# Peptides against a protein of PDB entry 3V4L, part 118

Target 1, 386 residues: chain A of PDB entry 3V4L
Amino acid sequence: GQPLAKDKVALLIGNMSYWEHPKLKAPLVDVYELTNLLRQLDFKVVSLLDLTEYEMCNAVDEFLLLLDKGVYGLLYYAGHGYENFGNSFMVPVDAPNPYRSENCLCVQNILKLMQEKETGLNVFLLDMCRKRNDYDDTIPILDALKVTANIVFGYATCQGAEAFEIQHSGLANGIFMKFLKDRLLEDKKITVLLDEVAEDMGKCHLTKGRQALEIRSSLSEKRALTDPVQGAPCSAEALVRNLQWAKAHELPESMCLKFQCGVHIQLGFAAEFSNVMIIYTSIVHKPPEIIMCDAYVTDFPLDLDIDPKHANKGTPEETGSYLVSKDLPKHCLYTRLSSLQKLKEHLIFTVCLSYQYSGLEDTVEEKQEVNVGKPLIAKLDMHRGL

## One batch from the design tools (peptide; made by RFdiffusion4, then SolubleMPNN)

Design b2_p15_7_s4 (from b2_p15_7, 9 letters changed)
Fold by OpenDDE base, seed 4:
Structure b2_p15_7_s4 (fold): chain B 386 residues (1-386), chain A 15 residues (1-15)
Amino acid sequence: as target 1 above (386 residues)
Amino acid sequence: STTELVSTDPELYVP
């Protein structure tokens, strides 16, 4: 019979906005595109951008809590990275220059922890450089892996080589994602699918002799990303997993705010990633005596590090939100909250209505405080050490 | 439009 997954869970991490390293572009698009594809494959996807070391550790720990016997686990990483002694290290955005293994997450340690969950399949997709870091002389003592025969690594590049992004018209894709996305939905054994991606990358004139996919696998069964999820949650653990994932993806409901002047504001929310939300405001009703009217969001929690200069933009693109802009309503003011994992408390902010009456020179302001609880990933309390 | 390949190598340096 076709293999069944008990469930399918993916953690996607894209690190771009490094503090001490060159900024990347591809992870934004690659995490977003992969998220949408994996959702079509009935994966529960957590997608996270720009994580610190601590936040990456907590994201992995929360991902491991979603894993259980027969669950398919997929970890995707796009960012800076290195490989020392066959160990792959993912580099957090707060990593020093030079970084060492103590500043980074070892993928093989994550694999060990995934094997303890008795998963049905473990897939690692690593879109990072695999050059040796000569500033890290640490030889990691890794514990022996269990023989589970359910492991697949897709490395975007060869051992000791660089990974590349394709810059085109202001958007970039990683070379790996450029080819992976065209095949990811195919009903094929995951190792066969990745081999076809490797062939496509090898045929492309841009990538030929520059980047090649490496596949490492111990996969005894014909398992595919298309394998159907086993029916309704049959265990308490499966119910808890489903509830935990659902909490991490719950958007605030859209609100209609009514001001004393008779202006009505629609406040809406959209998810770009599990830790990235767009807030948008629109004027839905304005009395005719009001000639000018704008609705600004302000007074965000300090933990979110929201620069007011980047808030209340006339387009999603001016906030850095290029991917979800098509799904957003037009003629709003837009604010991008890119660090929801830092939110310790409820998201409380102010909606400030600035308006002018016909024949009055003075601008009038009305304010309403809004509490939207913990949106998206902020419900997992990732800032709490496990 | 020219498609450019850019390395994701961080070019580590000691200060």
Scores: peptide ipSAE 0.287, ipTM 0.798, DockQ to the pose 0.739
Fold by OpenDDE base, seed 1:
Parts: sequence; C-alpha cells; structure tokens
Structure b2_p15_7_s4 (fold): chain B 386 residues (1-386), chain A 15 residues (1-15)
Amino acid sequence: as target 1 above (386 residues)
Amino acid sequence: STTELVSTDPELYVP
C-alpha cells in the first residue's frame, strides 16, 4: 500500500537581516513560496524570518514537540551557513563575525533529536553555503545516529561550495528553490524528486560548474511529500499537535473601532509568516462634517522594535511586504510587525485618529487602546527560557 | 536585465 504519514510538520527558517554579515534577499521569497507549496501538501508549516540564536533554538524545540512516531518532519533553512567535518551549521542573524559552532545550530544535532521522536521521515533542505569555516576549529563529537533508514538531505550545493541567489530587478528565488518549487508537488519518492531537481539545476547555464544539488539519503522506503496523512487525529498527541499549529497561525479578529466624533475604523490583520503580521486600518464611516481623517497605529510594545518611519504606510510594499499585498484590502494604512517571536506580553497598541472639521483649521485627535492578545507565533511563548 | 548570481557566503574576518 502507499505509505501513510501520521502527520506532516515543517519548520521553515529564512535568515536575511544579519547584524554582522552580508544581507540576503532570496530567503524571503523562498520561505514564502515553500510555505504555500507545503500547505498544499497538507503540512503543518511554521515559517519564521530573521531569527537570533536563541529564537532559532526555541523554534527547533517547538518543532520537535510537534514530532512523534510516524510523523513526517521537514526542516528548511535559507541563510548563511557552513560545513565543518560533515556537520552543517545554520547561522543566526545575531551571529558574531567571525562565528563559531557555539553561535550556530548544528543540523546533525537536530537530526539526532528527530530520530528520538521515531519520525516516519526526516527531510532537511539546506539552502546555504557549505564552505569550511576556518575560524571554527571545534571538532563536534556527535553521538552515533540511529539506523532509521528515513533520512533525506537536500543540500543546495556541493560540499565545500557556495550557494547562490539570483539577482533580478525584482524579487527572485535562490537557485535551489527556483528548481525545487517546480517539482515539489509531484507524487514521487522524495529522493527521486530531488534527483530530478538536481538534473534541472544541472541544465541551467548560470549554475553549471558553480552550484550543484547534493542528495544524501538513507531512505529505504518509498516515501513522498504527497503521502496522505493517516485519518482523523484520534490520539491525544495528534490533538495537541493540531492545537499547537493552530495557535501559531491564529490571527486576531478584525474589529470596528468607533470614535466619539462618529468616525468608524476597520482594524484588520494579515499573516505574511508565522512571525510576520500586517496591521491595516481603513476609514469605513466618516461624518460629512469631517473633511479629513487618518487612523495611525502607535505605542507598540518595545520588544517589537517598531520603527515609526516604516509604520502607517500608504502601501504594503512601503512596509517591506511584497508577497501578500495582493490579498490585502486597498486604501488602508499598513504597518508590518516582523518580529512577533519577540513579543513577551499581549500585543497592546494605540489607534490614533487624526481628523479635521469643515471650517476649523486645527486637527483633533482621539485615541483608543487595542489589545489583540498574542498573535501567531507569539502564542507559543518562545521566550519561556529568558 | 542581466541575471547575476550572488554568493550567500559571508565574509569572515578576525578583528
């Protein structure tokens, strides 16, 4: 019979906004497109951008809590990285220059922990460089991996080689995701699918002799990303997994704010990623005596590090939101919250209505505080270790 | 538009 997954869970991390390293561009598009494809494959997807070392550790720990016997686990990483002695290291955005293994997450350590969960399939998709870091002389003593015959690594590049992103006049994928996305939905054994992606990449004149996909696998069974999820969740663990995933993806409800002047504002929320939310405001009712009015959001929690210069924009694109802008209401003011993983408390902020009456030169302000609880990933309490 | 490949390899330096 066709193999069944008990469930399917994916963690996608895209690091771009490095503090001490060159900024990347491709991880934004790559994580977004892969999220949409894996959702079509009935994966529970957590998608995270720009994580610190601590935040990456917590994201991996929460991912491991979603894993159980016969669950398919997929980890995707796009960002800076290196490979020393056959160990792959993912570089957090706060990593020093130079970084060492103590500043980074070892993929083989994550694999060990996934094997302890008795997973049905372990897939690692590593869209990072695999050059040796000469500043890290640490030889990690890894414990021997169990013989589970269910492991697949897709490396964007060969050992000791670089991974590349495509620079165009707009948003573009990394080289690996460019080819992966065209085949990811195919009902094929995952190693066969990745081999076809490697062939497609090998035909590209841009990457020929610069980047080639490496597949490392012990997968003895015919498992595919298309494998159906086994039945209704009947176990307590499956219910918990469904609840944890639902928490990480629950948006605040849209609300209508009423001001004393008779202006009504629609406040809405959209998810770009599990840690990235767009807030939008629109005037839905205005008394005729009010000639001008705008609704600004302000007074965000300090932990979110919201720059007022990037808040309350006339377009989603001016906030840095290029991917979900088509699905957003038009004629709003937009604010992008890109670090929801940093939120320790409830998301409380102020909606400030600035307005002018006909025949009065002075602007009037009314303010209303809004509490939307913990949105998206902030419900997982990723900060419990601080 | 010329398609350019940019490495995702960081420049590491010892201070």
Scores: peptide ipSAE 0.286, ipTM 0.796, DockQ to the pose 0.743
Fold by OpenDDE base, seed 2:
Structure b2_p15_7_s4 (fold): chain B 386 residues (1-386), chain A 15 residues (1-15)
Amino acid sequence: as target 1 above (386 residues)
Amino acid sequence: STTELVSTDPELYVP
């Protein structure tokens, strides 16, 4: 019979906005496109951008809580990284220059912890450089891995080689995701699918002799990302897993705010990633005596580090939101919250209505405080222990 | 326009 997954869970991390390293661009598009494809494959996907070391550790810990016997686990990483002595290190955005293993997450340590969960399949997709870090003299003492025969690594590049982005005038993928996205929905053994991606990359005139995919696998069974999830959750653990994932993806409900002047505002929310939300405001009713009115959002929690100069834009693109703009209502003011993992408390903010009456030169302001609770990833309390 | 590939290597330096 076709293999069944008990469940399917993915953690996708894209690091771009490094503090002490060159900024990247591809991880934004790569994480977004991969999220949409894995959702079509019935994966529970957590997608996170621009994580610190501490935030990456917590994201991995929360991912490991979603894993159980026979669950398919997929970890994707796009960002800076290195490989020392066959160990892959993911570099957080707050890593110093130069960084060491103590500042980074070791993928083989994560694999050890996944094997303790008795997972049905472990897939690692590592879209990072694999050059040696000569500033890290640490020889990692790793415990021997269990023989589980269910491990697949897809490395975007060869050992000791670089990974590349496509420089274009618009949004572009990394090289690995450019080819992976065209094959990912195919009903094939995951190692066969990755081998076809490697062939496509090797045939392309842009990538030929510059970047080559490496596949490392112990997978003895015909497991595919298309394998169906076993029916309704019968165990208490499966119900808890479903609830934890649902909490991390719950948007605030859209609200209609009514002001004393008779203006009505629609306040809406959209998820770009598990830690990135767009707030949008629209005037849905205006009395005829009011000639002009605008609805601004302000007074965000300090932990979110929201610059007011980047809030309340006339387009999603002016906020840095290029991917979800087609799915948003038009003619709004837009604000992008890009660091929801930093939120310790409820998301409380002010909606400020500025308006003018016909025949009066002075602008009038009305304000309402809004509490939307903990949106998206902020429900997981990723700051437990600070 | 030639599509250019840009390395994602972090170019580590010791100050």
Scores: peptide ipSAE 0.290, ipTM 0.798, DockQ to the pose 0.677
Fold by OpenDDE base, seed 3:
Structure b2_p15_7_s4 (fold): chain B 386 residues (1-386), chain A 15 residues (1-15)
Amino acid sequence: as target 1 above (386 residues)
Amino acid sequence: STTELVSTDPELYVP
């Protein structure tokens, strides 16, 4: 029979905004496009951008809670990284320069923990450099991995080599995702699919002799990302997984705010990633005596580190939101919350209405506080412990 | 526009 997954869970991490390292661009598009593709494959996807070491550890821990016997686990990482002694290290955005293994997440340690869950398939897609870090002399004593015969690594590049992104005037994929996305939905054994991606990369004149995909697998079964989820009645564990995933993807409901002046504002929310939300405001009703009227959001929690200069933009693109712009209503003011993982409390903020009456020179302000609870990934309390 | 490839190498330095 066709293999069945008990469930399918993916964690996608894209690190770009490094503190002490060169900034990347591709992970934004790569994580977004891969998220949409994996959702079409019935994966429960958590997509996270720009994580610190602590936040990456917590994201992995939450991912591991979703894993169980026969579950397909997929970890995708795009960012800086290195490989020492055949161990892959994902570099958090807060990593020092130079970084060491103590500042980074070892993929093989995550694999060990996934094997303890008796997963049906473990897929790692690592879009990072694989150069040796000469500043890290630590020989990792890895515990012996179990022989599970269900492991697939897709490395964006060869051992000791660099991974590349495409520099265009606009948003572009990394090299790996550029080719992976064209095949990811194919009903093929995952190792065969990745081999075809490797061939496509090898045929491209840009990548030929610069970047080649490496596939490392012990996958003894014909498992595909297209394998259907087992439709058996939700075990208590399956219900818990569904609830955890649903919590991490629950947007606040759209609100209609009414001000004393008679202005009505629509407040809406959109998810770009599991930790990135767009807030948008629009004036839905204005009394005729009000000639000028602007509605802006302010007074966000300090843990979100929101620069007011990037808030309340006339376009999503001016906030740095290029991906979900098409799905957003037009003619709003837009604010991008890019670090929802940092939210310790409820998302409370102020909607400020600035307006002017006909024949009065003075601007009037009215304010309403809005509590939208914990949006998206903030519901997982990834900061429980700081 | 020429498509340029940019390395994702962190270019580690000792300060």
Scores: peptide ipSAE 0.282, ipTM 0.794, DockQ to the pose 0.768

Design b2_p15_8_s1 (from b2_p15_8, 9 letters changed)
Fold by OpenDDE base, seed 4:
Structure b2_p15_8_s1 (fold): chain B 386 residues (1-386), chain A 15 residues (1-15)
Amino acid sequence: as target 1 above (386 residues)
Amino acid sequence: METVELVSTDPELKP
């Protein structure tokens, strides 16, 4: 019979905004496009950008809580990385220069923990460099992996080689995602799908002799990303997993704010990623005596590190939100919250209405505080140490 | 045809 997944869960991490390292561009597009494709494949997808070491550890721990017997687990990483002694290290955005294994997440340690969950399939897609880090002389003592015969690694590049992104004037994929996205929806054994992606990369004149996909697998069964999820959640653990994932993807409801002057504002929310939300404001009603009227958001929690210079933009693109801009309403003011994983408490902020009456020179302000609870990933309380 | 350039994601670690 066709294999069944008990459930399908993916963690996608894209690190770009490094503190001490060159900034990347491709992970933004790659995580977003892969998220949309995996959702079409009935994956529960957590998508996270720009994580610190601590935040990456917590994201992996929360992902491991979503794993259980017969669940398909997929980890995608796009960012800086290295490979020492056959161990792959994902580099957090706060990693020092030079970084060491103590500053990074070892993928083989994550695999060990995934094997303890009795997963149905473990897929690692690693879009990072695989050069040796000569500043890290540590030999990690890894515990012996279990023989589970359900493991697939797709490395974007060969051992000891670099991964590349496409430099374009607009949004562009990394090399791996450019080819992966064209095949990801195919009903094929995951190792066959990745082999076809490797062939496509090898035929492309741009990538030929520069970057090649490496596949490492111990996959004894014909498992595909297209494998259907086994029906209704049959266990308490499956119900908890579904509830936990649903919480991590719940947006605040749109609000209609009414001000004393008779102006009505629509406040709306959109998810770009599990840790990235766009807030937008629009004037939906204005009395005729009010000639000018703007609705600003301000007074965000300090933990979100929101620069007011980047808030309240006339376009989503001016906030750095290029991907969801087509799905957003037009003629709003837009604010991008890119670090929802840092939110310890409820998201409380102020909506400030600035307006002018016909025949008065003075600008009037009215303010309303808004509490939207914990949006998206902030519901997982990733700051709670286990 | 815009020249599509490949940029390495090598972090260029400093000593």
Scores: peptide ipSAE 0.328, ipTM 0.834, DockQ to the pose 0.615
Fold by OpenDDE base, seed 5:
Structure b2_p15_8_s1 (fold): chain B 386 residues (1-386), chain A 15 residues (1-15)
Amino acid sequence: as target 1 above (386 residues)
Amino acid sequence: METVELVSTDPELKP
């Protein structure tokens, strides 16, 4: 029969906003596009941007809790990275310059833990440089991996080589995602699909002789990303996994706030990523005696580090939200919360209404506190582990 | 035609 996945789970990490390293651009688009493709493939996708070392460790631990016997696991990483002695290291945004193995996540350690779960397929897609880090002389003594026939690595570049971004006017993919996205939905064995991506990269005049995909696999079975999920969750573990994933994707419900002056505000929420949410406000009713009326959000939890100068924008794009702007309501004020993984408490904030009556010179203010609980990834309490 | 340039993602580590 066709292979069946018990479930399909993906963790996508895109690191761009490095503290001590050059900023990247492609991971934003690459994580977003890959998320949408993997959702069409019935993957449970957690998508995270700009993680610290601690946040990356916790995201991997939460991903490993979603893995079980016969589950398909996919880890995608886009960011800075290096390879020493055949070990791949993903670089967190808070990594020092120079970084070492102690500041980074070893992919082979994650693979070991995935093999302990008896997963049906382990796919690693590593969109990072593979140059040696000459500032890290550490030879990690990795435990021997179990001999399993279910591992696939897609490295965006060759050993010792650089990965590249495409620079053009606007949003661009990395080289790897540019070719991967065109084939990812094909019903093919994952190693055959990646080999065709490697051929497409090799035929491209821009990529030829600059970047080449390396495929490393032990995959002896015909497994594809298109393999159907085994039907209704028959196990308690499958129900728990579905509930845990659903928690990480639960948006606050849209609400209508009513002020004493008779103004009504619609408050809405949209997910850009599992750790990135857009709040939007619109005036849906205004009494005729009110001549001017503005609604803005303020008093966010300090853990989110929200700069008020970047809040309450007239467009999603002014918040840095270019990907979901087409799907948002128009004529709102927009606020982007980009670090929901840092939220320890409930998301409590204030909606302020500033308004003026006809024939009064003074502006009146009303405030309403809103508690929306823990949105998206904040429900996983990634901070509770230490 | 927009000039498509490739930019390395090498972090350029400092000593």
Scores: peptide ipSAE 0.329, ipTM 0.836, DockQ to the pose 0.647
Fold by OpenDDE base, seed 3:
Structure b2_p15_8_s1 (fold): chain B 386 residues (1-386), chain A 15 residues (1-15)
Amino acid sequence: as target 1 above (386 residues)
Amino acid sequence: METVELVSTDPELKP
């Protein structure tokens, strides 16, 4: 029969905004496009941008809680990274320069923990450099991995080599995702699919002799990302997984705010990633005596580190939100919250209405505080323990 | 044709 997954869970991490390292661009598009493809494959996807070491550890821990016997686990990482002694290290955005293994997440340690969950398939897609870090002389004593015969690594590049992104005037994929996305939905054994991606990358004149996909696999079974989820009645564990995933993806409901002046504001929310939300405001009703009227959001929790200069933009693109702009209503003011993982409390903020009456020179302000609870990934309390 | 350039994602570690 066709293999069945008990469930399918993916964690996608894209690190770009490094503190002490060169900034990347491709991980934004790569994580977004891969999220949409994996959702079409019935994966429960958590997508996270720009994580610190602590936030990456917590994201992995939450991902591991979604794993169980016969579950397919996929970890995708795009960012800086290195490989020492055959161990892959994902570099958090807060990593020092130079970084060491103590500042980074070892993929083989995550694999060990996934093997303890008796997963049906473990897929790692690592879109990072694989150069040796000569500043890290630590020989990791890794515990011996179990022989599970269900492991697949897709490395964007060869051992000791660099990964590349496409520098374009607009949004572009990394090299690996550029080819992976064209085949990811194919009903093929995952190692066969990745081999075809490797061939496509090898035929490209841009990447030929610069970057090549490496596949490392122990996968003995014909498992595909297209394998259907087992439709049996949800075990208590499957219900818990579904609830945990649903919590991480629950948007606040759209609200209609009514001000004393008779102005009505629509407040709406959109998810770009599990930790990135766009807030948008629009004037839905204005009394005729009000000649000028603007509604802006302010007074965000300090944990979110929201620069007011990047808030309340006339377009989603001016906030840095290029991916979901087509799905957003037009003629709003837009604010992008890019660090929802940092939110310790409820998302409380102020909607400020600035308006002018006909024949009055003075601008009037009215304010309403809005509590939207914990949106998206903030429901997982990824900062529990700081 | 805009010249598509490949940029390395090498972190260029400092000593």
Scores: peptide ipSAE 0.329, ipTM 0.836, DockQ to the pose 0.656
Fold by OpenDDE base, seed 2:
Structure b2_p15_8_s1 (fold): chain B 386 residues (1-386), chain A 15 residues (1-15)
Amino acid sequence: as target 1 above (386 residues)
Amino acid sequence: METVELVSTDPELKP
């Protein structure tokens, strides 16, 4: 019969805004496109941008809580990285220069923990450099992995080689995602699918002799990303997993705010990633006596590190949101919250209405405080260890 | 033809 997954769970991490290292561009597009494809494959996807070491550790711990016997686990990483002695290290955005293994997450340690969950399939897609870090003299003593015959690694590049981005005037994928996205929905064994992606990279004149996909696999069964999820969650653990994932993806409901002047504002929310939300405001009713009227959001929690100069933009693109702009309503003011993982408390902010009456030169302001609870990833309390 | 250039994601570690 066709193999069944008990469930399908993916963690996608894209690190681009490094503190002490060159900034990347591709991880933004790559994580977004892969999220949409894996959702079409019935994966529960957590998508996170720009994580610190501590935030990456917590994201992995929360991902491991979603894993159980016969669950398909997929980890994707795009960012800086290195490989020492066959161990892959993912580099957090707060990593020092130079970094060491103590500042980074070892993928083989994550694999060990996934094997303890008795997962049905373990897929690692590593879109990072695989050069040796000569500043890290640490030889990791890894415990012997269990023989589970269900592991697949897709490395974007060969051992000791670089990964590349495509420099374009607009948004572009990394090389690996550019080819992976065209094949990912195919009903094929995951190792066969990745081998076809490797062939496509090898035929392309841009990538030929510059970057090649490496596949490492112990996968003895015909497992595919298209394998159907086993029917309705019958176990208490499956219900807990579904609730945990649903909490991490719950947006605040759209609100209609009414001001004393008779102006009505629609306040809406959109998810770009599990830790990135767009707030938008629109004037839905204005009395005829009011000639000018704008609705600003302000007074955000300090933990979100929001620069007011980047808030309340006339387009999503001016906030740095290029991917979800087609799904957003037009003629709003837009604000991008890019660090929801840092939110310790409820998201409380002020909506400020600035308006002018016909025949009065002075602007009037009215303010309302809004509490939207913990949106998206902020419900997982990733900070519980501090 | 826009020359599509490839940019390395190498962090260029400093000593």
Scores: peptide ipSAE 0.332, ipTM 0.837, DockQ to the pose 0.619

